Peptides against a protein of PDB entry 9IZ0. Designs and how they scored, part 153

Target 1, 345 residues: chain A of PDB entry 9IZ0
Amino acid sequence: ITCLGSNGHTYKQLVKGGNDDLRQDAVMEQVFEQVNGFLRSYRKTSQRNLSMRTYKVIPLALKTGVIEWVQDTIPLGEYLDSAHKVYHPKEWSLSTCRKLIAEKQMEDLETRLKVYDLVCRHYRPVFRHFFLESYADPVQWFTTQTNYARSTAVASVLGHVLGLGDRHGQNILIDKTSGEVIHIDLGIAFEQGKKLPVPECVPFRLTRDVVDGMGITGVEGVFRRCMEFTLETLRREEDSLLSVLEVLRYDPLFSWLISPLRRMKKQKMQLENFNQPESGNITTDASRDPKIQRNNVSGESEAERAILKVRQKLSSTLSVEASVGELIRIAQDPSYLALMFCGWS

## One batch from the design tools (peptide; made by RFdiffusion4, then SolubleMPNN)

Design b2_p17_6_s3 (from b2_p17_6, 10 letters changed)
Fold by OpenDDE base, seed 4:
Structure b2_p17_6_s3 (fold): chain B 345 residues (1-345), chain A 17 residues (1-17)
Amino acid sequence: as target 1 above (345 residues)
Amino acid sequence: EELEKRFEELERLRREL
């Protein structure tokens, strides 16, 4: 829909209807605004204008709401698929790469690593071209690529700490004006991504294309230091952050668990992303409902576990530099990326 | 050469930001 604002500007808005609970997105955006307060209060992060980009979520009813359409954005995955076809027209399609990874999903790690390497050799990074195409002025190019590295660093630390899942290329928007990343569809948090049919095993998305967008320094320089400053700020504000999460523990409307319906929907979307329409009736006989033992694990016990896991991620047992170094290592480790649905791009 | 030096300087500055 398009709405006229009280300021006379027209705003496009996305109305989500159906089974998606936008309250979880709205709550996560509120947590990001609190974290942005901490980042503004700490000298090392405020001097760099470090923030998690937020968007407005207005829940209208149970399972219905309005989301701000962020103007001048593109999904990372949409840009990468388009750019890869332009810059590497002789390489494999995204569909071919996905198919090969899926065909080997039940194989051993060694076989999955071989397939991941094979896919990587036939699907090269292209995200550097976003900045080269969009910004002819060297100062704008430098500024926007710096903003990208900074915003990706903040989102990576915060995404790890809060255990944000489902960080595929369609859930990460790029702002074409600033180069900043905007994370959307925040309904998988507190490590619930590990409960997906393809478990998430990386702390955040740091694939080859995500790194390619950082320019020739890659993860070194701006990205690494901005991760360090962000983690240092979150460690300093640990009690404040945990207090915000404790308020959510007592919110009866907040779900600390992925709903079975959302899990099934994500499973179906993972399967449908393999089907370009070649006319083959794969009747997935949905008739084997594995008896969901409703372990009535109280939502309170899962909230407590989630908060304890956030505290563990903020632990000062390792230096900020050592912690960030390990996170960057794990996020780029082929042994983890080979297990992901799309770890090559 | 001059463009490369400017690029290296920009990347140095990016490594300081």
Scores: peptide ipSAE 0.018, ipTM 0.516, DockQ to the pose 0.013
Fold by OpenDDE base, seed 3:
Structure b2_p17_6_s3 (fold): chain B 345 residues (1-345), chain A 17 residues (1-17)
Amino acid sequence: as target 1 above (345 residues)
Amino acid sequence: EELEKRFEELERLRREL
């Protein structure tokens, strides 16, 4: 819909009607607003304007809400598919790569690694071209690439700590004006992505294309350092962050469990190539799969486990540098990326 | 590349401040 604001500006808004519970997204955006408060209070993060880019989510009912239409954005996956066809027209299609990975999904790790490597050789990174083609001015090019690396670093730390998972390329928007990443569809948090039919094995998305967008320094430049400063801030504010999450523990509107409907929708999206627009009325009557063992893990026990996992991830047992180093290692490890639905791009 | 190096140096200096 397009709404006229009281300021005379027209705002495009996405109205999601149907089975999408936007309350989870709205709550995660509120957590990010609190974290952005911590990032603004700490010198090392405030000097860099480090923030999780947020968007407005207004839940109107249990199954209906309004999402801010983030202007001047493109989904990362949409850009990458288009750019790959332009810059590497002789390489494999995204559909060919997806098919080959899916055909080997049940094979051993050694076979999956061989297939992943084969796909990687026939589908090279292109995300550097986003910055090179979008910005003719070298200062603007560099500023936007830096903003991308910074925002990706914040999102990566938060993605790990809050268990947002890999975040596929359709759930990551790129702001064409700033170069910042915007994470959307936040309905999978607190490691619930590990319970998907294709489990999320990485702490955050750090695929070859995500790294390619960081420029010549890759992960060893602005990205690593901004991850370190972000994690240092979150460790300092651990009690504040945990207190925010404890409020959510008692929120009857927050589901610490993935809803059966969202699980089925995400399962279908993992089985059906991500090239279908989300506009399918899947009225699948949730009454007919008796094999979702209702592990009657009370929502309270999952909340407690989730908060405990956040605390464990904020542990000072390892240095900030060692912790970030390990996260970057795991997020780029072919042994994890080969297990993902789309770990090559 | 040179602009990247200069800005990485500026970001280093901003960390040391």
Scores: peptide ipSAE 0.023, ipTM 0.560, DockQ to the pose 0.013; fails the geometry check
Fold by OpenDDE base, seed 2:
Structure b2_p17_6_s3 (fold): chain B 345 residues (1-345), chain A 17 residues (1-17)
Amino acid sequence: as target 1 above (345 residues)
Amino acid sequence: EELEKRFEELERLRREL
């Protein structure tokens, strides 16, 4: 839809309906706006204009809402698929890579690491070309690549602390004007990504293409230091952040758990991404729902557990540098990435 | 060569930001 603003400007809006609860997205965007307040108040983050890029979400009902249409954006996964075809036309297709990883999903770690390495050799990083193609001026190129590294650092710390899941390349937009990342579809939070059919084992997305977009220094320099400054700010504002999350503990409409329906929808989408249509009647015997013992864990007990995990991630037991160093190490570790649905790109 | 020196200098400035 197109809305006329009170300022006389027209704004494009996306109306989303169906089974997705936009209240979770709206709540996470509200948490990001509060965190952006903390980042603006602290000298080390403010002087670098560190922020989580946000968008407006207006939930209209449990399954319907209006989302701001972010202009001049592209999904990271859409850019990467197109760029790999241009820069590496003799390498394996994304579908071939996905198939090989899936065929070995039930194998041991050693076998999965060998397949991951093989896929990585036949599907090389290309995301540096986004900046080289889009910005002919060296100052614009440098500025936008710096904005990308800064924005990715903030999103990585926040994504870890809040336990954001489902961070695949279609849920990460790139702003073509600023180089900033915009995270969308925020309905998997507080480590509920570990309950997906393919468990999320990394703290945030730091795949080879995400690193390639940071230029020649990779994770070193701007990205690492901006993660450190962001984590230092969040540790300083721990009580303020926890107070924002405690308000959500008492919201009866906020779901601290992934719904069984959302889990099943994600499972179908994962399976459909494996099925190119070869015509074979697989009777999906939908009759083995494992009886998830509905232990009546009150939604309150799950909220308390989520808040405790956030507090643990903000612990000052390790230095900021040691904590960031460990997060970067784990996020790039092939032993975790080889277990992911798309850990190579 | 001159492009590489400019790239190294931009990367040095990036490491100071």
Scores: peptide ipSAE 0.018, ipTM 0.510, DockQ to the pose 0.014
Fold by OpenDDE base, seed 5:
Structure b2_p17_6_s3 (fold): chain B 345 residues (1-345), chain A 17 residues (1-17)
Amino acid sequence: as target 1 above (345 residues)
Amino acid sequence: EELEKRFEELERLRREL
């Protein structure tokens, strides 16, 4: 929809309706705004303008709301598919790669690793070209690539700590003006991605193209250092962050669990994306789900477990450098990436 | 080809900053 503001400007807005609980997105955006407060207060993160990019979410009801349309953005997956066809026209199509991975989804790790390696040899990274194409000025190119690495580092730490899932290329927007990443569809959090039909085994998205966008240093430079400073800030502000999450423990409207409907929708999307060319009109008629009385006792126990996992991820048992080093290792490990959904690569 | 040369030049500039 397009709304006229009281200032005479027109604003494009996305109306989501149906089974998407926009309250979870709105709550996660509130958590990100609090974390952005911590990042602004700490010298090491403030000096680098580290932030999680946020967007406005207005929940109107249990299953409907308005989302800010983020202007001047492109989905990472949309750019990568288009760029790969231009720069590597002799390599395999994304559909061929996804098909090969999915055909082997039920096979052993050794077979899945062989297929993943084969796909990687026939589908090379291209995301560096986004910065080379979009920015003619070397200073603007360097600034935007630095902003990309910084924003990806913040999102990677927060994504790990809060257990964000479903981080496929359509749920990550690139701001074409700043180079920053914007994470959307926050409906999978607190490690509920492990409850998907294909469990998520990586702490955040650090695929070959995500690394290629960081330039020649890859993860070794701005990205690693900004992850370290972000994690150091979150460890310092642990009690403040946990206090924000405790407010959500008592919200009877917040879902600490993936809804059966979201799970089924993700199952259908994982099956239907095998056979349809991209035509962007998902009108799904909401057939009546029966009133499951959520026993409040089960939600509170899941909230407590989620908060405990956040506390464990903020543990100072390992140095910041060792913790970040291990997260970066796991997020790039082929033994984990080969187990991901075929749309993840 | 032209994009590859520009990539090498820009990555050189990045190492110098």
Scores: peptide ipSAE 0.018, ipTM 0.518, DockQ to the pose 0.015

Design b2_p17_6_s4 (from b2_p17_6, 11 letters changed)
Fold by OpenDDE base, seed 1:
Structure b2_p17_6_s4 (fold): chain B 345 residues (1-345), chain A 17 residues (1-17)
Amino acid sequence: as target 1 above (345 residues)
Amino acid sequence: EEKEKLFEELEKLRAEL
């Protein structure tokens, strides 16, 4: 829809209806706005304009709301699919890569690593071309790629600390004007991604294409340092951040758990992305609900566990540099990336 | 080549920022 603002400007807005809890997204955006306050308060982060890019979410009901349309953006996955066809027309299609990974999903880690390596050799990184194509001026190219590395660093730290899940290429937008990343569909948080049918095992998305967009230094430059400055800021503001999360503990509409319905929806979407529609009438005999014992772990106990995990991730037991180094290592580890649906790009 | 040198120099400057 297009709305006329009180300022006389027209805003395009996405009306989202369905099983997506827009209140979860709105709450996570409020957490990001508060974190952006912390990032503005410290010299090392404020001098670099470090921020999590936010978008306005207005929940109208549990399943209906208005999302600000982020203009001049493209989904990372959409750009990468298009660019890969242009720059590597002789390599495998994204669908071929997905199929091979899916066919080996139940195999051992050694077999999955071999398939992942094979896919990586037939699907090379292209995300560097986003910056090279979009910005003819060297200063604009430099600025936008710097903004990309900075925003990716902030999003990576926050994504780890808050346990953001479902960080696939369609849930990460690139701002074509600034080069900044915008994370959308925030309804999988506090490590609930580990409860997906394919568990998320990386702290954040740091695939080969995500790194290729950082330029020749890859992770060893702006990205690493901006992760360090962001984590340093979050450790200093630990009590403030935890106090924000404690307010959410008492929000009866905030879900600390992935709903079984959302889990099943994501499972179907994951399976449908692997099955080309052969027109077989699979009568969904919905009757075998495996009695997942609803351990009625009270939403309060899961909130407490989530907050405890956030506190543990902010622990000063390791240096900022050591903590960031380990996060970067894990996020790039083939043993984890080979377990993902799309760990190669 | 000149773009690559400028790229290396800019990335060194980025590695200092």
Scores: peptide ipSAE 0.021, ipTM 0.589, DockQ to the pose 0.014
Fold by OpenDDE base, seed 5:
Structure b2_p17_6_s4 (fold): chain B 345 residues (1-345), chain A 17 residues (1-17)
Amino acid sequence: as target 1 above (345 residues)
Amino acid sequence: EEKEKLFEELEKLRAEL
C-alpha cells in the first residue's frame, strides 16, 4: 500500500496477511532495539557504530499487519542471481545447482559433500562485485564494505543467540546506501529452523558469497572482531537480555514454536522453487484454519527451554575469541553447508 | 587491483584501532 504521512510525504508499506505471525516479527524488532541500546552503551561496540538494522512492524491483528518498506534495498539472493549471470555466464544456473543438491538430499553425507563441492566449482562467488560496481569512490567503497562486514557480524551473533532461522538470500536485504544487512521475516526464532523440512545446521548464514562481500580479508579482520565485541556486549548484558525475553514468556500471543501452517507453507515454497522460479504471488487460500487450542502449559515450557538455550549460548565457559572462532568454523564447514538448501552461495 | 591494495592497508590500520 501507499500511505500519505502527516509530513506530506508518500510512503510505500507492505501489508502482509495470512499465516505469518507479524507479532513475532514485531517482538523480535523490539528485542533488536533493546540490543541496539546495549551496543550503544558499550564502548567497544559504540565506537564502531555496531547495530542490528531494524524496520517498523505494526501488527493490526493476530495474523495481519503493516511492515515498513525498507527503501533503497535489494535481497541478497536477487543480487547474487543477477550478478552470477553477468560475471560467470558459462557457469551453472542457480536452478541447476538447487536441483543437484535437492536430488541428493536423502543421500549420505559423503555423497552430499561431493555434490556440494561440484556445485561450488560450477558456481563461484560474486558478491564482492556489489561493492566494486555500486561505489566508484574508493573511500565510499571501503566504508560500505566495512559497514557490511560490521552489520553481518552483529546479525550473525544476535541471530545465533536468538536462534534465528530461515536466513536464506531473500530474507537478507542489502542497503544500497550504507552496505548494511537488514534481516526480514523473523518468524523462525529460538532454533525452530531445526524443525524445517531441510533442518538448519549452521548458527548463521556465512556462505561463500556472504564472505566474498567482506573483501580480501574475508572473515578475518572487521567481521571476526565485530563478532567478538558483539558477543562480549551480549554476555555483559545477559541478565538484561534474558529479562526482555522473560516478558515475552507472559505474552499469550507470542509463539515460541513454528506453526504447522508456516512449516507447510515453507515446505511448499521450497518444493515450488524446485520446479519453476517465476510466480512470486502465492495467495494461499486461508480457508482451513484448524483451531489449535494453545495449551498454555506447553507454551511456557517451550519459552523456558528457549530462554535456557539463550543463556547457554551466552555462557562464559569459553573465551569470546574461542566462541566466535568455533561459530565461524561451523558456519563455513562444508559438512554443514552441504546439508543446507542453499549452502554454496 | 588498486582498490584491493588500498583495502589491505586500510584493514591493517583498522585492525590496529
Scores: peptide ipSAE 0.019, ipTM 0.571, DockQ to the pose 0.014
Fold by OpenDDE base, seed 2:
Structure b2_p17_6_s4 (fold): chain B 345 residues (1-345), chain A 17 residues (1-17)
Amino acid sequence: as target 1 above (345 residues)
Amino acid sequence: EEKEKLFEELEKLRAEL
């Protein structure tokens, strides 16, 4: 839908028919706006314009809502599939890689690591080409690649702290103008990604292509330092962040647990992505909701556990540098990435 | 190549800022 704003600007909007998902997204976007306030308040983050890119989510009555259409964006996964075919036409297709990983999903870690390494040798990173192709001017190229590394660093820290799940290449948009990342579909938070059929074991997405987009320094330089400054800011604002999350404890519409329906939908999408090679537009069919009585008592206990886990992640027991170093190590560890649905790209 | 060298120089400059 295209709406004319009272300011005379036309806004393209995505009308999504979807239940709890839009409320989860809207709440997480509100948390990101509060965090962006913290990032603006501290010199080290403010001087670098560090922010989580947000988009407007307006939940409407009866399982409908309006999502701001982010203009001039591309899903990371869409770009990577296209670019891989161009730059590595003799390497394996994404479908071949997915099939090999799927066929070994029930095997031991050693077998899964061997298959992951094999896939990695036949599916090389290409994401550096996004910046090389899109920006002819060297200053614009360098600026956008920096904005990418900075925005990825902020999203990585926030994604870890808030336990954001389902960070696949279709849920990460690249802004073609700024190079910034935009995270969408935020309804898997507070480590609920560990309850998916393929459990999420990494703190954030830091696959080989995500690193290749940072340029020659990879995770070193801009990315690492921006993670450190972001984590330092969040540790300083721990009580403020926890106070924002405590408000969600009392929101009867906020679910601290992944809904059985959302879990089943993500399971189906994972199975379909294993069985069908097609880049299917994920049309969210509104399947009929069985009236599961939500026991309110379970929600409060899960909120408390989630808040305690956020507090634990903000602990000053380790230095900022040591904490960031360990997060980067785990996020790149083949022993975790080999267990993921698409850890090679 | 020229872009990669320019990146290394600019990252060095940013490490000093």
Scores: peptide ipSAE 0.022, ipTM 0.609, DockQ to the pose 0.014
Fold by OpenDDE base, seed 4:
Structure b2_p17_6_s4 (fold): chain B 345 residues (1-345), chain A 17 residues (1-17)
Amino acid sequence: as target 1 above (345 residues)
Amino acid sequence: EEKEKLFEELEKLRAEL
């Protein structure tokens, strides 16, 4: 839909309907706006214009809402699939890579590492080409690639601290004008990504293509420093951030847990992305309700656990540099990436 | 060549920002 603002500007809006609760997204965007306040108040982050890119979410009902349409964006995964076909036409398809990883999903770590390495050899990074193609002017190229590294650093720290999950290439948009990243579909937070059928085991997405977009310095320089400054800001504002999260503890509409329905939907989407449409009647026998013993962990106990996890991630036990160094190491570790649904790009 | 040198200088400057 198109809306006319009270300022006379026309805004495109996406009406999202169906099965997704936009309340989670709206709450996470509110947390990001508060964090952006902290980043603007702190000298080291404000001087670099560090921010999490936000978008407006208005939940209208349990499964419907209005989302701000982010203009001039592309999903990272859409760009990467298209660019890989252009720059590496002799390499494996994304579907081939996904199939090989899936076929070994139940195997040991050693076998999964071998398959991951094999996939990596046959699917090389291409994301540097986004900046080279999109920006003919050297100053614009430099500016946009710098903005990409900065925005990715902020999103990586904040995504780790808040335990954002489901950070696949379709949930990360690239702004074609600024080079900044925009994270969407925020309904998996506070480490609930570890409860997915393929558990998330990295702190944030720092795959080979995410790094390739940072240019010749990779994770070093702008990205690392911007992570450090962001984490330093969040540690300084720990009590303020925790106070914002405590308000959500008392929101009867906020869910600290992934819904069983959303978990099943993500499971189905993961399985469907592995199956090419061979016309096999998978009768979804919905009758296997696994009696997951509902340990009636009260929503309050999950909120308390989530807040405690945020506090633990903001701990000053390690230096900012040591903490960022460890996060970067883990996010790039093949032993974790080989366990992911798409850890190679 | 000039573009490549400019990119190397800009990447050094970027690594300092």
Scores: peptide ipSAE 0.029, ipTM 0.670, DockQ to the pose 0.014

